# Peptides against a protein of PDB entry 6B4J: the designs that were tried, part 29

Target 1, 315 residues: chain A of PDB entry 6B4J
Amino acid sequence: DITMQWYQQLQDASMQCVLTFEGLTNSKDSQAKKIKMDLQKAATIPVSQISTIAGSKLKEIFDKIHSLLSGKPVQSGGRSVSVTLNPQGLDFVQYKLAEKFVKQGEEEVASHHEAAFPIAVVASGIWELHPRVGDLILAHLHKKCPYSVPFYPTFKEGMALEDYQRMLGYQVKDSKVEQQDNFLKRMSGMIRLYAAIIQLRWPYGNRQEIHPHGLNHGWRWLAQILNMEPLSDVTATLLFDFLEVCGNALMKQYQVQFWKMLILIKEDYFPRIEAITSSGQMGSFIRLKQFLEKCLQHKDIPVPKGFLTSSFWRS

## One batch from the design tools (peptide; aimed at target 1 L215 N216 R220 M261)

Design b1_p16_6_s3 (made by RFdiffusion4, then SolubleMPNN; from b1_p16_6, 6 letters changed)
Fold by OpenDDE base, seed 1:
Structure b1_p16_6_s3 (fold): chain B 315 residues (1-315), chain A 16 residues (1-16)
Amino acid sequence: as target 1 above (315 residues)
Amino acid sequence: SLLSDEELEEMLEKIK
C-alpha cells in the first residue's frame, strides 16, 4: 500500500533523526545539557508565541525561526543561541520545532480552532524553506494522529492493550486511557492544523513556487477516507473538521470535481457513517450532516473563521 | 469501499 509505505518512510526518517542527535540528548556533560536546553527553548518558544493578533508579530516570529534554522544566532532566554553550538544542533532543532508545531495543533488549535491559521502559515513558510522540517511535521502528526495519513491502526497478536490505544492516538497515563471527548478534541486540533497547512502560503516568500505539501494532499486524504470503513464518532468528527477548514479552498481549486466528491460523501458515504453511529454519538453525526446539507443547498463552502485576511498582514 | 482501487488511482492521477 502506497499510503502505508509513505507513512513508514516518514517514521523511519524521524527515527533516524532522533538517533542522529541522541548524543546531545543523552549527554551527561553540563555544557551539552545547557546547549540542549537553549536550543530546545529557541526552537519552541517562538512557536508558542504565534497568535492571531498581528501580522507584523507573526513575521518577526517567522524570521526568528528561519534565522535559527539557517545557522544564524538568535536571542533566546537572554542569550545568543545558534545551532552551530553543537554538531547535532540543527537536527535537534528541526525535530523539536516540528514536534512543537504538531503540539500546537494538539493543544492550542484543539481549544481555539481559529489558531490553526497563523500556526499553519508559519509552518508552511518554514516547510517551504526547510523541507526536512516539513517531513518531520508529517512524521509527528502521523504518529499522534494516524487519521491524518489516513489509516486505522490494527491490533496485532501479542500487543498490549495500552500500546494499541496509544497507536490509535489515545493518551494513556497511569494505566488510564484518555476520555473519548478529550481524544477527539486533540485529534480535531491536529486535523484542523493539517487542513490549514495544505492551503496556506507564507506571503513574503517566493509564491511562484509550488506548495511543498499543497491541496492535492487534501484531495488525496478525502479520497482515501472515502475508501475506508468509517469509525464510530471519529470519522464524522474529523471529516467535518477537515471540510470546515479546507473545504472552501478545495472547492475553489477543484470546482466541479469537488462537488462530485461532496455529493458522493453525502449520498454514499454518510449512510455508512449513520449505520455505525450510536444514539450517544449523534452530536458529531448531526454536525456533519448539517454542514453537508448547508453546503450542498447553498452551493458554497464558507471561508473558515480565523482565515487570515489582507488586513491581518497589514497590522 | 465507495471507490474501487482503479477509481481511486484515476482520481489521484487527475490531481497531479
Scores: peptide ipSAE 0.040, ipTM 0.740, DockQ to the pose 0.093
OpenDDE base, seeds 2, 3, 4, 5: peptide ipSAE 0.036, 0.029, 0.035, 0.037; ipTM 0.726, 0.720, 0.732, 0.722

Design b1_p16_6_s4 (made by RFdiffusion4, then SolubleMPNN; from b1_p16_6, 6 letters changed)
Fold by OpenDDE base, seed 1:
Structure b1_p16_6_s4 (fold): chain B 315 residues (1-315), chain A 16 residues (1-16)
Amino acid sequence: as target 1 above (315 residues)
Amino acid sequence: MLLSDEELEKMLEEIE
């Protein structure tokens, strides 16, 4: 399975990255610990500052992240910080930055869907300049949300239930599994972020270049989902999230082919979702149904709320 | 992973 091979390659690369900076992470030296914390803050704080307020602020954040990744000193916490402070600094920063982007999907986008777009455009722009960060974003995303690959983790003989739950993307704390609504909320945020990344380009880069992880991956994702048996509640939820965020872009890109796929979803795949949907899970199902029916009726997918306009970039 | 137009069409056909 090519999809699973790709998944595993990204996980392996992520694991190798962790091993590379293990010396920095595990160091008991006070100076090394200080450097680690400074680098971690320098990598993550700018991402946390991403907002929908102004394009100019977003550009400043982008420039700061890019400068850090380029080996230039940046101001963080009142100090000058550079990845050159430690031989493992760049690998560590790339990993933590990628992790933070995914966390913003998991947390910020989960709570505020419109936040997907400013986060995604920065992530896309950084990915274009720093491909390794992009690979690490995927690795983190895939690990936290296997449905973004997509695949459904399977229970293996001898596996602990908690480990299986974690593989499915659930948080397990103190032997208590996350509530289904919170789980779906986090998964939704990550899928929405991913759907935004694959369609957005940083406007101040070389837009003549091919998107490093573009809409073709959106098409692939849909195709893979449709070739899988639906998962109760999860498939209806995430399919809606994905289509709401990137359906308009896919429609514009693939035109007739997109509509054929949408019809297949409505006529062939949707009944399969219905068959596994319990009365208590009808909310996500009905939401997807209404979305599909509306889009097919109007022959249009609306531009998602929060999509960045030219006026945003002039602010 | 880059998908060609041909690959995209094939994937669609496999779904149909």
Scores: peptide ipSAE 0.024, ipTM 0.664, DockQ to the pose 0.604
OpenDDE base, seeds 2, 3, 4, 5: peptide ipSAE 0.023, 0.019, 0.007, 0.023; ipTM 0.588, 0.647, 0.351, 0.666

Design b1_p16_7 (made by RFdiffusion4)
Pose (drawn by RFdiffusion4):
Structure b1_p16_7 (pose): chain A 315 residues (1-315), chain P 16 residues (1-16)
Amino acid sequence: as target 1 above (315 residues)
Amino acid sequence: FEVLTEEEVEEELEEL
C-alpha cells in the first residue's frame, strides 16, 4: 500500500498537469495550433536524436532541452522558438517531454537494448535539473507499464476481458488486440530504460547533488516482485532484462545482500514458475536460468552490453 | 547516489 499510495500520488498529480494547461490543447484557432505544434515539435525531437555515436554530441541534446525547459530560446526548424510565448507552454512541454522518454524506451529500447543508456543519462540528468519532469516520467512510465511500479493489476470481478487487457498495458483498439509478442517487448524496453536510469548519472556540470531516483528503487523493485507470485511469461522475462541491465550496479552496491537475493530465485523462485508457466511459454523462464547459472558460478554479473565507456564520453 | 540502509535491506530480505 505504501507503494500503491505513492503510485496514485504521481498518477493524479499528472492529471493535475493534464488540466493546468487545459486550453492549450483544446484550442482550434490557427495561431493556437501553431504554438501547440512548434512546442511539441521542438521538445520531442531532441529526444529522438539521442544516439550512441558519442557523448560529445549527446551534450547538445541535453543543453538544447535545458535551454528549452529553462525558458531560453531554442533553434528549431525555420525560426527560433521558446516557452516564453505562452505561460501554459512550460507545464505543457514538461508533459510531452516526459512521455517521449518513456516512448523512446517503448519503441527503440525494446528493439535495441543498448540505446537504453544514452537515453537514460540525458533523462537522469534532466531529472536532476528539473525534478518536476521526473515525476511526470514516473507517471507515464507507471501507467504504460504497471509492472515497473511494480504491481500486477488484479482482475476486478464482473468485467469484460478487453477491459482487463487494457489495464495490463496492452495496446487495443476497436477490434484489434496487441499480440503478446509485440507486447512483451514494449514492456522490456520500458523497464530496461528504467533499469538504466537508476544506475547512471549525467557526468557534466560537476554537480554535488544526488541522483533523483537512486539505485535504492532497484532493490525494492526486485524485492517487491520476488515476494509475490509470478506471472507466467511477464515475470520471467522482465525479471531477466532488469538484472542484465542493472545487475552489475546492484552487485557492487549491495554486495552480499544482492547475492542472497539471487540464490533465492535460483532455488525458491524458480520452482514458483516451473508450475505456473505452461510448456508453451517456458522460453522466458529458460533465459532466466541461463543468465543466473553463469552469474552465480562466475561470481559476476556482466556489465550490460551497451554501457557508455570512457571512449564514448571523451570522443 | 541514494541507497537503502543495511537495516532496511535486512528487513526486506526477511520478507523473502

Design b1_p16_7_s1 (made by RFdiffusion4, then SolubleMPNN; from b1_p16_7, 7 letters changed)
Fold by OpenDDE base, seed 2:
Structure b1_p16_7_s1 (fold): chain B 315 residues (1-315), chain A 16 residues (1-16)
Amino acid sequence: as target 1 above (315 residues)
Amino acid sequence: MELLSEEEIEELLSKL
């Protein structure tokens, strides 16, 4: 399975990255601990500052992240911080930065869907300049949301139930599994972020270059989803999230082929979702139904709410 | 790291 091979390669690269900076993370030296903390803050704070308010502020954040990844000193917490302060500094920062982008999908986008676009455009722009950050974004995303690959983790003989629940993307704390609504909210945020990344380019970069992880991966994702049996509640929710965010871009890119896909979803795949949908899960099912019917009727997919306009970049 | 090729994507699509 080519999709699973790709998944495993990304996970292996992520694990290797962690091993590479283990000396920094496990150091008992006071100076190394200080450097680690400073680098962690420098990598994550700018991402937390991403907002839908002003394009100028977004550019400042991008420039700061890019400067840090380029080995230039940046101001963080009142101190000058550089990845050159430690031999493992760059690997550590790339890993923590990628992790933070995915966390923003999991937390910020989950609560505020419009936040997907400013986060995604920064992530896409950084990915273009720093491909390793992009690979690590995918690795973190796939681990937290296997449905972004997509695949459904299977229970293995002898596996603890809690470990299986974690593989499915659930948070388990003190032997209590996360509530379904919270789980779906987090998964939705990550899928929406991914759907935004694959369609957006940083406007101040070289747009003539190929997108490092573009809409072709969105097409792949849809193809893979449709070749899988639907999962109760999850498939209806995430398919809607993906199409709401990325459907307009896919429509423009793939045109007639996209509409054939959408018809296939409505006429063939949707009944399979219906067959596994319980009365308590009708909300996600109805949302997907209404979306598909509206899009097919109007022969259009609307631009998603929060999509960045020229006015945003002039602010 | 190599991403999925367009050919690999088309193979997935052919299964639809």
Scores: peptide ipSAE 0.031, ipTM 0.704, DockQ to the pose 0.273
OpenDDE base, seeds 1, 3, 4, 5: peptide ipSAE 0.026, 0.022, 0.028, 0.024; ipTM 0.685, 0.632, 0.701, 0.625

Design b1_p16_7_s2 (made by RFdiffusion4, then SolubleMPNN; from b1_p16_7, 5 letters changed)
Fold by OpenDDE base, seed 2:
Structure b1_p16_7_s2 (fold): chain B 315 residues (1-315), chain A 16 residues (1-16)
Amino acid sequence: as target 1 above (315 residues)
Amino acid sequence: MELLSEEEIEEELEKL
């Protein structure tokens, strides 16, 4: 399976990255510990500052992240910080930056869906200039949300239940599994972030080049989802999240082919979702149904709430 | 990393 090979390759690359900077992370040297903390802050704080407030502020954040990844000194915590402070500094920063982008999907986008767009446009722009960061974003995303690949992890004989739950994307703390609503909320945030990344280009970059991970991956994702048996509550939720965020962009790109896919979802895939949906889970199913019916009736998918306009970039 | 080609994507869509 090409999709699973791709998944495994990304996970292997991520693991190799961790091994590469292990010397920095495990160092007992006081100076190395200081450098590690400074680099971690420099990589993650700018991402946390991403907001929907102003395009000018977003540009400043982008420039700071790009400068850091380019080996230039940046100001963080009142100190000058550079990846050149340690031989493993660049690998560490790339990994932590990618991890932080996915975490913003998991936390910020999960709570505020409109936050997907400013985070995604920065991530896309950084990915264009720093492909390794993009690969690490995918690796982190796939590990936390296997449905973003998509695939469904299977229980293997001898596996601990908690490990299986973690593979499915659940948080398990003190032998207590995360509540389903919280799980779906986090998965939704990550899928929405991904759906935003694949359609957005940084407006101050070279937009004439091909998107490093563009809408073709959205098309692939939909195709793979439709070829899989639906999961209770999960499929209806994430399919809605994905289509709400990137459906308009996919419609514009693929036109008649996209509408054919939507009809296929409505007529052929919906009965399969319904068959595995319990009475208590009808909310997600109904939401998806209403969305698709409205889109098919109007022959239009609305631009998602929070989509960045020209007025945002002039602010 | 090799990304899926458009042809590979279309092949997956034809399986639907």
Scores: peptide ipSAE 0.021, ipTM 0.606, DockQ to the pose 0.302
OpenDDE base, seeds 1, 3, 4, 5: peptide ipSAE 0.025, 0.019, 0.028, 0.019; ipTM 0.615, 0.611, 0.644, 0.619; seeds 1, 4 fail the geometry check

Design b1_p16_7_s3 (made by RFdiffusion4, then SolubleMPNN; from b1_p16_7, 8 letters changed)
Fold by OpenDDE base, seed 1:
Structure b1_p16_7_s3 (fold): chain B 315 residues (1-315), chain A 16 residues (1-16)
Amino acid sequence: as target 1 above (315 residues)
Amino acid sequence: MELLSDEEIEELLKKL
């Protein structure tokens, strides 16, 4: 399976990255610990500052992240910080930055869906300039949300239940599994972030270049989802999230072919979702149904709420 | 069910 090979390659690359900066991570030296913390803050704080307030502020955040990744000193916590402070500094920063983007999907976007767009446009722009960060974003995303690949992890003989639950994307703390609503909320946030990344380009970059992970991956994702048996509650939830965020962009890109896909979803795949949906899970199912019916009736997919306009970039 | 390739899915979509 080509999709699973791609998944594994990204996980292997991420693992190798962790091994590369293990010396920095495991150091008992006080100076190394200080450098690690400074680099971690420099990588993550700018991402946390991303907001829907102003395009100018977003540009400043982007420039700061890019400067850090380019080996330039940046101000963080009142200190000058550079990846050159340690030989493993760049790998560490790339990993932590990528991790933080995915965490913003998991946390911020999960709670505020509109936050997907400013986070995604920065992530996309950084990915264009720093492909390794993009690969690490995918690796983190795929590990936390296997449905973004997509695949459904399987229980293997001898596997602990908690490990299986974690592979499915659940948080397990003190032998207590996460509630289904919280799980779906986090998965939704990550899928929405991904759906935003694949359609957005940084407006101040070289627009002649191809998107490093563009809408063709959205098309692939839909094709793969439709080729799998639906998972109860999960498939209906995430399919809606994905289509709400990037359906308009896919419609514009693929036109008639997109509508054929949407009809296939409604006529062939939707009954399969219905067949596995319990009475207690009808909320996500009904939401997807209403979305599909509305889109087919109007022959239009609405621009998602929070989509960045020209006025945003002039602010 | 055998998984369809992306190309096979695209071909099916062309027939719709």
Scores: peptide ipSAE 0.032, ipTM 0.644, DockQ to the pose 0.099
OpenDDE base, seeds 2, 3, 4, 5: peptide ipSAE 0.028, 0.025, 0.025, 0.025; ipTM 0.641, 0.673, 0.656, 0.676

Design b1_p16_7_s4 (made by RFdiffusion4, then SolubleMPNN; from b1_p16_7, 9 letters changed)
Fold by OpenDDE base, seed 4:
Structure b1_p16_7_s4 (fold): chain B 315 residues (1-315), chain A 16 residues (1-16)
Amino acid sequence: as target 1 above (315 residues)
Amino acid sequence: MELLSQEEIDELLSKL
């Protein structure tokens, strides 16, 4: 399976990256520890500062991240920090930055759906300039949310239940598995972030270049999902999240073909979701139903709440 | 990098 090969290649690259900066992460030297901490803060704090407030602030954050990745010194925690402070600094920063983007999907977007867009446009712009960061974003995303690939992890003989639960994307702490609602909330955030990334370009970049991971991957994702058996509650939730965020963009890009896809979802795939939906899971099901019916009736998918406008970039 | 060509995507859709 080409999709699974791609998944595995990204995971292998991510693992190799971790091994590459192991010297920095495992060092007992006080200076190395300080450098690690400074680099980690420099990589992650700017991402946490991303907001919907002003385009100018977003540009400052982008420029800071790009400067750091370019080997330039940046101010962080009152100190000048550079990836050149350690031979493994760049690999470490790329990994931690990518991890932080996905974490913002998992946490911030999960709680505030509109936050997907400013985070995604920065991630997309950084990905364009730093492809390795993009690959690492995918690796982190796929590991935390296998449904973003998409694939459904299977239980293998001899596997521990907790390991299987983690493979499915659940958090397991102190032998306690995460509650379903919290799980779905995190998965939703990550899918929404992904759906935003694939449609957004950094407006100050070279837009003549092809998007490094564009809407064609959204089309692929839908095609793959529709060829899979639905999972109870999960499929209805994430399909809604995906379509709400990138459905308008897909509609504009693929036009008639998109509507054929949407009809197929409503007529052929939706009944399969219904068949596996319990009475306690009707919320996600009904939400998807209403969304599909509304879109088909109006022959339009609304622009998602929080979508960045020209006025945002002038602020 | 594009994982699937448009033709491959169309093929996947044809199986639905």
Scores: peptide ipSAE 0.029, ipTM 0.713, DockQ to the pose 0.369
OpenDDE base, seeds 1, 2, 3, 5: peptide ipSAE 0.023, 0.026, 0.024, 0.022; ipTM 0.645, 0.686, 0.655, 0.649

Design b1_p16_8 (made by RFdiffusion4)
Pose (drawn by RFdiffusion4):
Structure b1_p16_8 (pose): chain A 315 residues (1-315), chain P 16 residues (1-16)
Amino acid sequence: as target 1 above (315 residues)
Amino acid sequence: SEEEFEELAEFPLTPP
């Protein structure tokens, strides 16, 4: 409940932000749409540019967003634009910027697991400088993936199925329901991004402040889900690509206590899946063992493939 | 065991 109460605090807090700018979106004038058009354009593209080439140019995207959020003018396609044009623009850009980070994790990181880090460092950095943006990221991240909270949505009695699948985060339209394969990845990429944000820190600016969403939330995540019965395919999958990304940082921080958590899922939580999962979906549960059978005996959890090296920063 | 899980769920945390 402590988590479910905190879960609601962010959600209805985001709905307050959906209404604070109410009128900027619900506007049909020509100029009214041009403004709404140029802001969401110049605010959601720099996030899409986030690449793995170098941290040298990764700073440009960070600065371009810091200037845009802090109110300074920002060079856009054609003429420069700024938030000072409209008082509602700030509380609007922070909304659209937050969704883009999760959306970049939704599409890109799901397919390309390594791009989770160059995106997370910019997000973990912008979260410091502007905490309001972070709560909005925790808002969108949580609804599109309630498994990141983590809370498994229970079945409410007397309701149709298509109503329930939407609560699980499946993308569904009038007649189309998102397949399970093309769904499972959209959740992986989200928590792989979440698993990266909590362990990374923006290096530049020399800040003595603390990580806004510390690595502590990585411990509670593993603990909060390992105490409850696992879902068939979702848990064994998400439980793996979270440890692959953040298992190295947790091993260093909570040295022995983290290993105890691992020799538990090996002999206490694995059986909790072997019966729950049918023979047609053991694919995820198998990767989870192949991951631990090594890590437990190697006494090490490999650094996530795609970690930003020193070469990436200087260069 | 369930008790070891509960002990881990109640484990005091420190920041990095």

Design b1_p16_8_s1 (made by RFdiffusion4, then SolubleMPNN; from b1_p16_8, 8 letters changed)
Fold by OpenDDE base, seed 3:
Structure b1_p16_8_s1 (fold): chain B 315 residues (1-315), chain A 16 residues (1-16)
Amino acid sequence: as target 1 above (315 residues)
Amino acid sequence: SDEELQELLNAPLQLP
């Protein structure tokens, strides 16, 4: 399976990256520990500062991240920090930055859906300039949310149930699996972030370049989902999340073909979702239904709430 | 066309 090969290649690259900076992460030296912490803060704090408040602030954050990745010194925690402080500094920062973007999907976007757009536009812009960060974003995203690939992890003979649950994206702590609502909330955040990344371009970059991971991957994702059996609650939730965030962009890009796909979703795929939906899961099902019906009735997919406007970039 | 849609669904866009 080509999709599984791609998944595995990204995971292998991510693992190799971890091995590359293992010397920095495992060092017992006080200076190395300090450098590690400074680099980690420099990589992650700017991402946590991303907000919907002002485009000017977003630009400052972007410039800071880009400067760090470019080997320039940046101010972090009142100190000058550079990836050149350690031979493994760049690999470490790229990994931690990518991890943090996905974590913002998992946490911030999960709680505040509108946060997807400012995070995604920075991630997209950084990915354009630093492809390795993009690959690492995918690796982290795929590991935490296999539905972003998409694929459904399978239980293997001899596998512990907890390990299987973790492969499915559940958090398992003290032999207690995460509640379904919390799981879906986190998955939703990551899918929404992904759906935002694939459609957004950093406005201050070279717009003549092809998006490094653009809307064609959105089409691929939909096609792959539709070729898979639906999962109870998961498919209805994530399909809605994806379409709410990038449906307008896909509509504009693929026009008639996108509408045909939307009809296919409503007429052929949605009944399959219904067939596996329990009474306790009707919320996600109804939400998807209402969304599809509204879009088809109006022959339009609304611009998602939180989409960055020209006024945002002038602030 | 419907054929184009089916082609897209059956042969999703190549991964990078």
Scores: peptide ipSAE 0.059, ipTM 0.744, DockQ to the pose 0.256
OpenDDE base, seeds 1, 2, 4, 5: peptide ipSAE 0.059, 0.027, 0.026, 0.034; ipTM 0.746, 0.687, 0.674, 0.712

Design b1_p16_8_s2 (made by RFdiffusion4, then SolubleMPNN; from b1_p16_8, 8 letters changed)
Fold by OpenDDE base, seed 1:
Structure b1_p16_8_s2 (fold): chain B 315 residues (1-315), chain A 16 residues (1-16)
Amino acid sequence: as target 1 above (315 residues)
Amino acid sequence: SDEELQELLNAPLSLP
């Protein structure tokens, strides 16, 4: 399966990255520990500062991240920090930065859907300049949300139930599995972030270049979902999240072909979702159904709330 | 066409 091969390649690259900087992370040396913490803060704090407030502030954050990844010194925590402080510094920063972007999907976007857009445009712009960061974003995203690939992890003989639950994306702490609503909330945030990344370009870059992971991956994702059996609650939830965020962009890109895909979802896929949906899960299905029917009726998909406008970039 | 859509849906997923 080509999708599973791609998934595995990204996971292997991520694992190899971790092995590359293990000397920095496992060091008992006080200076190495200090460098590690400084680099971790330099990589993650700017991402946490991303907001919907002003385009100028977003540009400053982008420039700081790019400078750090380019081997330039940046100010962090009152200190000058550079990836050149350790031979493994760049690999570590790329990994932690990518991890932080996905974490913002999981946490910030999950709670504030509009936050997807400013986070995604920075992530997209950084990915364009630093492809390895993009691969690591995918690796982290796929690991936390296999539905972003998409695939459904299978239970294997001899596997512990908790390990299977973790593979499905659930958090398991002290032998307690995460509640379904919290799980879906986190998955929704990550899918929304992904849906935003694939459609956004950093406006201050060379926009003539091909998007490193563009809307063609949105089409691929939808096609793959439709070629899979639906999963109860999950498929309806995440399909809605995806279409709400990138449906307008996909409509503009693929036009008539995208409308045919929406009709296919309504006519062929909805009955399959409904057949596996319990009464307690009907809310997610109804929400998807209402959204899609409204789009088909109006022959339009709205621009998502929080989409970055020209006025944002002038602020 | 509907055939074109099915071809797109059934097309091998390319590696990014």
Scores: peptide ipSAE 0.033, ipTM 0.700, DockQ to the pose 0.236
OpenDDE base, seeds 2, 3, 4, 5: peptide ipSAE 0.030, 0.033, 0.033, 0.029; ipTM 0.683, 0.701, 0.705, 0.678; seed 2 fails the geometry check

Design b1_p16_8_s3 (made by RFdiffusion4, then SolubleMPNN; from b1_p16_8, 6 letters changed)
Fold by OpenDDE base, seed 1:
Structure b1_p16_8_s3 (fold): chain B 315 residues (1-315), chain A 16 residues (1-16)
Amino acid sequence: as target 1 above (315 residues)
Amino acid sequence: SDEELQELLNFPLTEP
């Protein structure tokens, strides 16, 4: 399967990256530990500072991340920090930066859906300049949310239940699995971030270049979802999240073909979702149904709340 | 329909 091959290639690349900087990570040397912590902070703090407040602030954050990845010194924690401080510094920073972007989907976007857009536009712009960061974003995203690939992890013979639950994207702490609502909230945040990344371009880059992971991947994702059996509660939730965030962009890009896909979802795929939906899980299904019915009735998909406008970039 | 789904699944990803 081509999708599973792509998934595995990204996971292998991520694993190889971890192995490359393991010397920095596992070092007992005091100086190496200090460098590691400084690099980790330099990579992650700017991402945590991303907000919906002002385009000028977002540009400053972008420039700082790009400078760090370019081997330039940046100010972090009152010190000058550079990836050149250690031979493994660049690989470590790329990995931690990518991990942090996905974590912002999992945490910030999960709680504040509008936060997807400023995070995604920075991630997209960094990906354009630093393709390895983009691959690592996908690797982290796919590992935490297999539904972003999409695929459904299978239980293998001899597998521990907790390991299977983790493969499905659940957090398991002290032999307690995460509650379904919290799980879906985190998955929603990551899917919304992904849906934002594939449609957004950094406005201060070379916009003539092709998006490194554009809307064609949105089409692929939808096509793959429709070619899979739905999962109870999960499919209805994430399909809604995806379409709410990038449905307008997909509509503009694929026009009539996208409307055909929405009709197929309503007519052919909804009965399959309904058949596996219990009475207690109808909320997600009803929300998706109402969204699609409204879009089909109006022949329009609204621009998502939090979408970055020209006024944002002038602020 | 299954035919319509197959058409969409085969839609070129590089074309608008």
Scores: peptide ipSAE 0.038, ipTM 0.740, DockQ to the pose 0.587
OpenDDE base, seeds 2, 3, 4, 5: peptide ipSAE 0.033, 0.033, 0.030, 0.032; ipTM 0.723, 0.733, 0.718, 0.722; seeds 3, 4 fail the geometry check

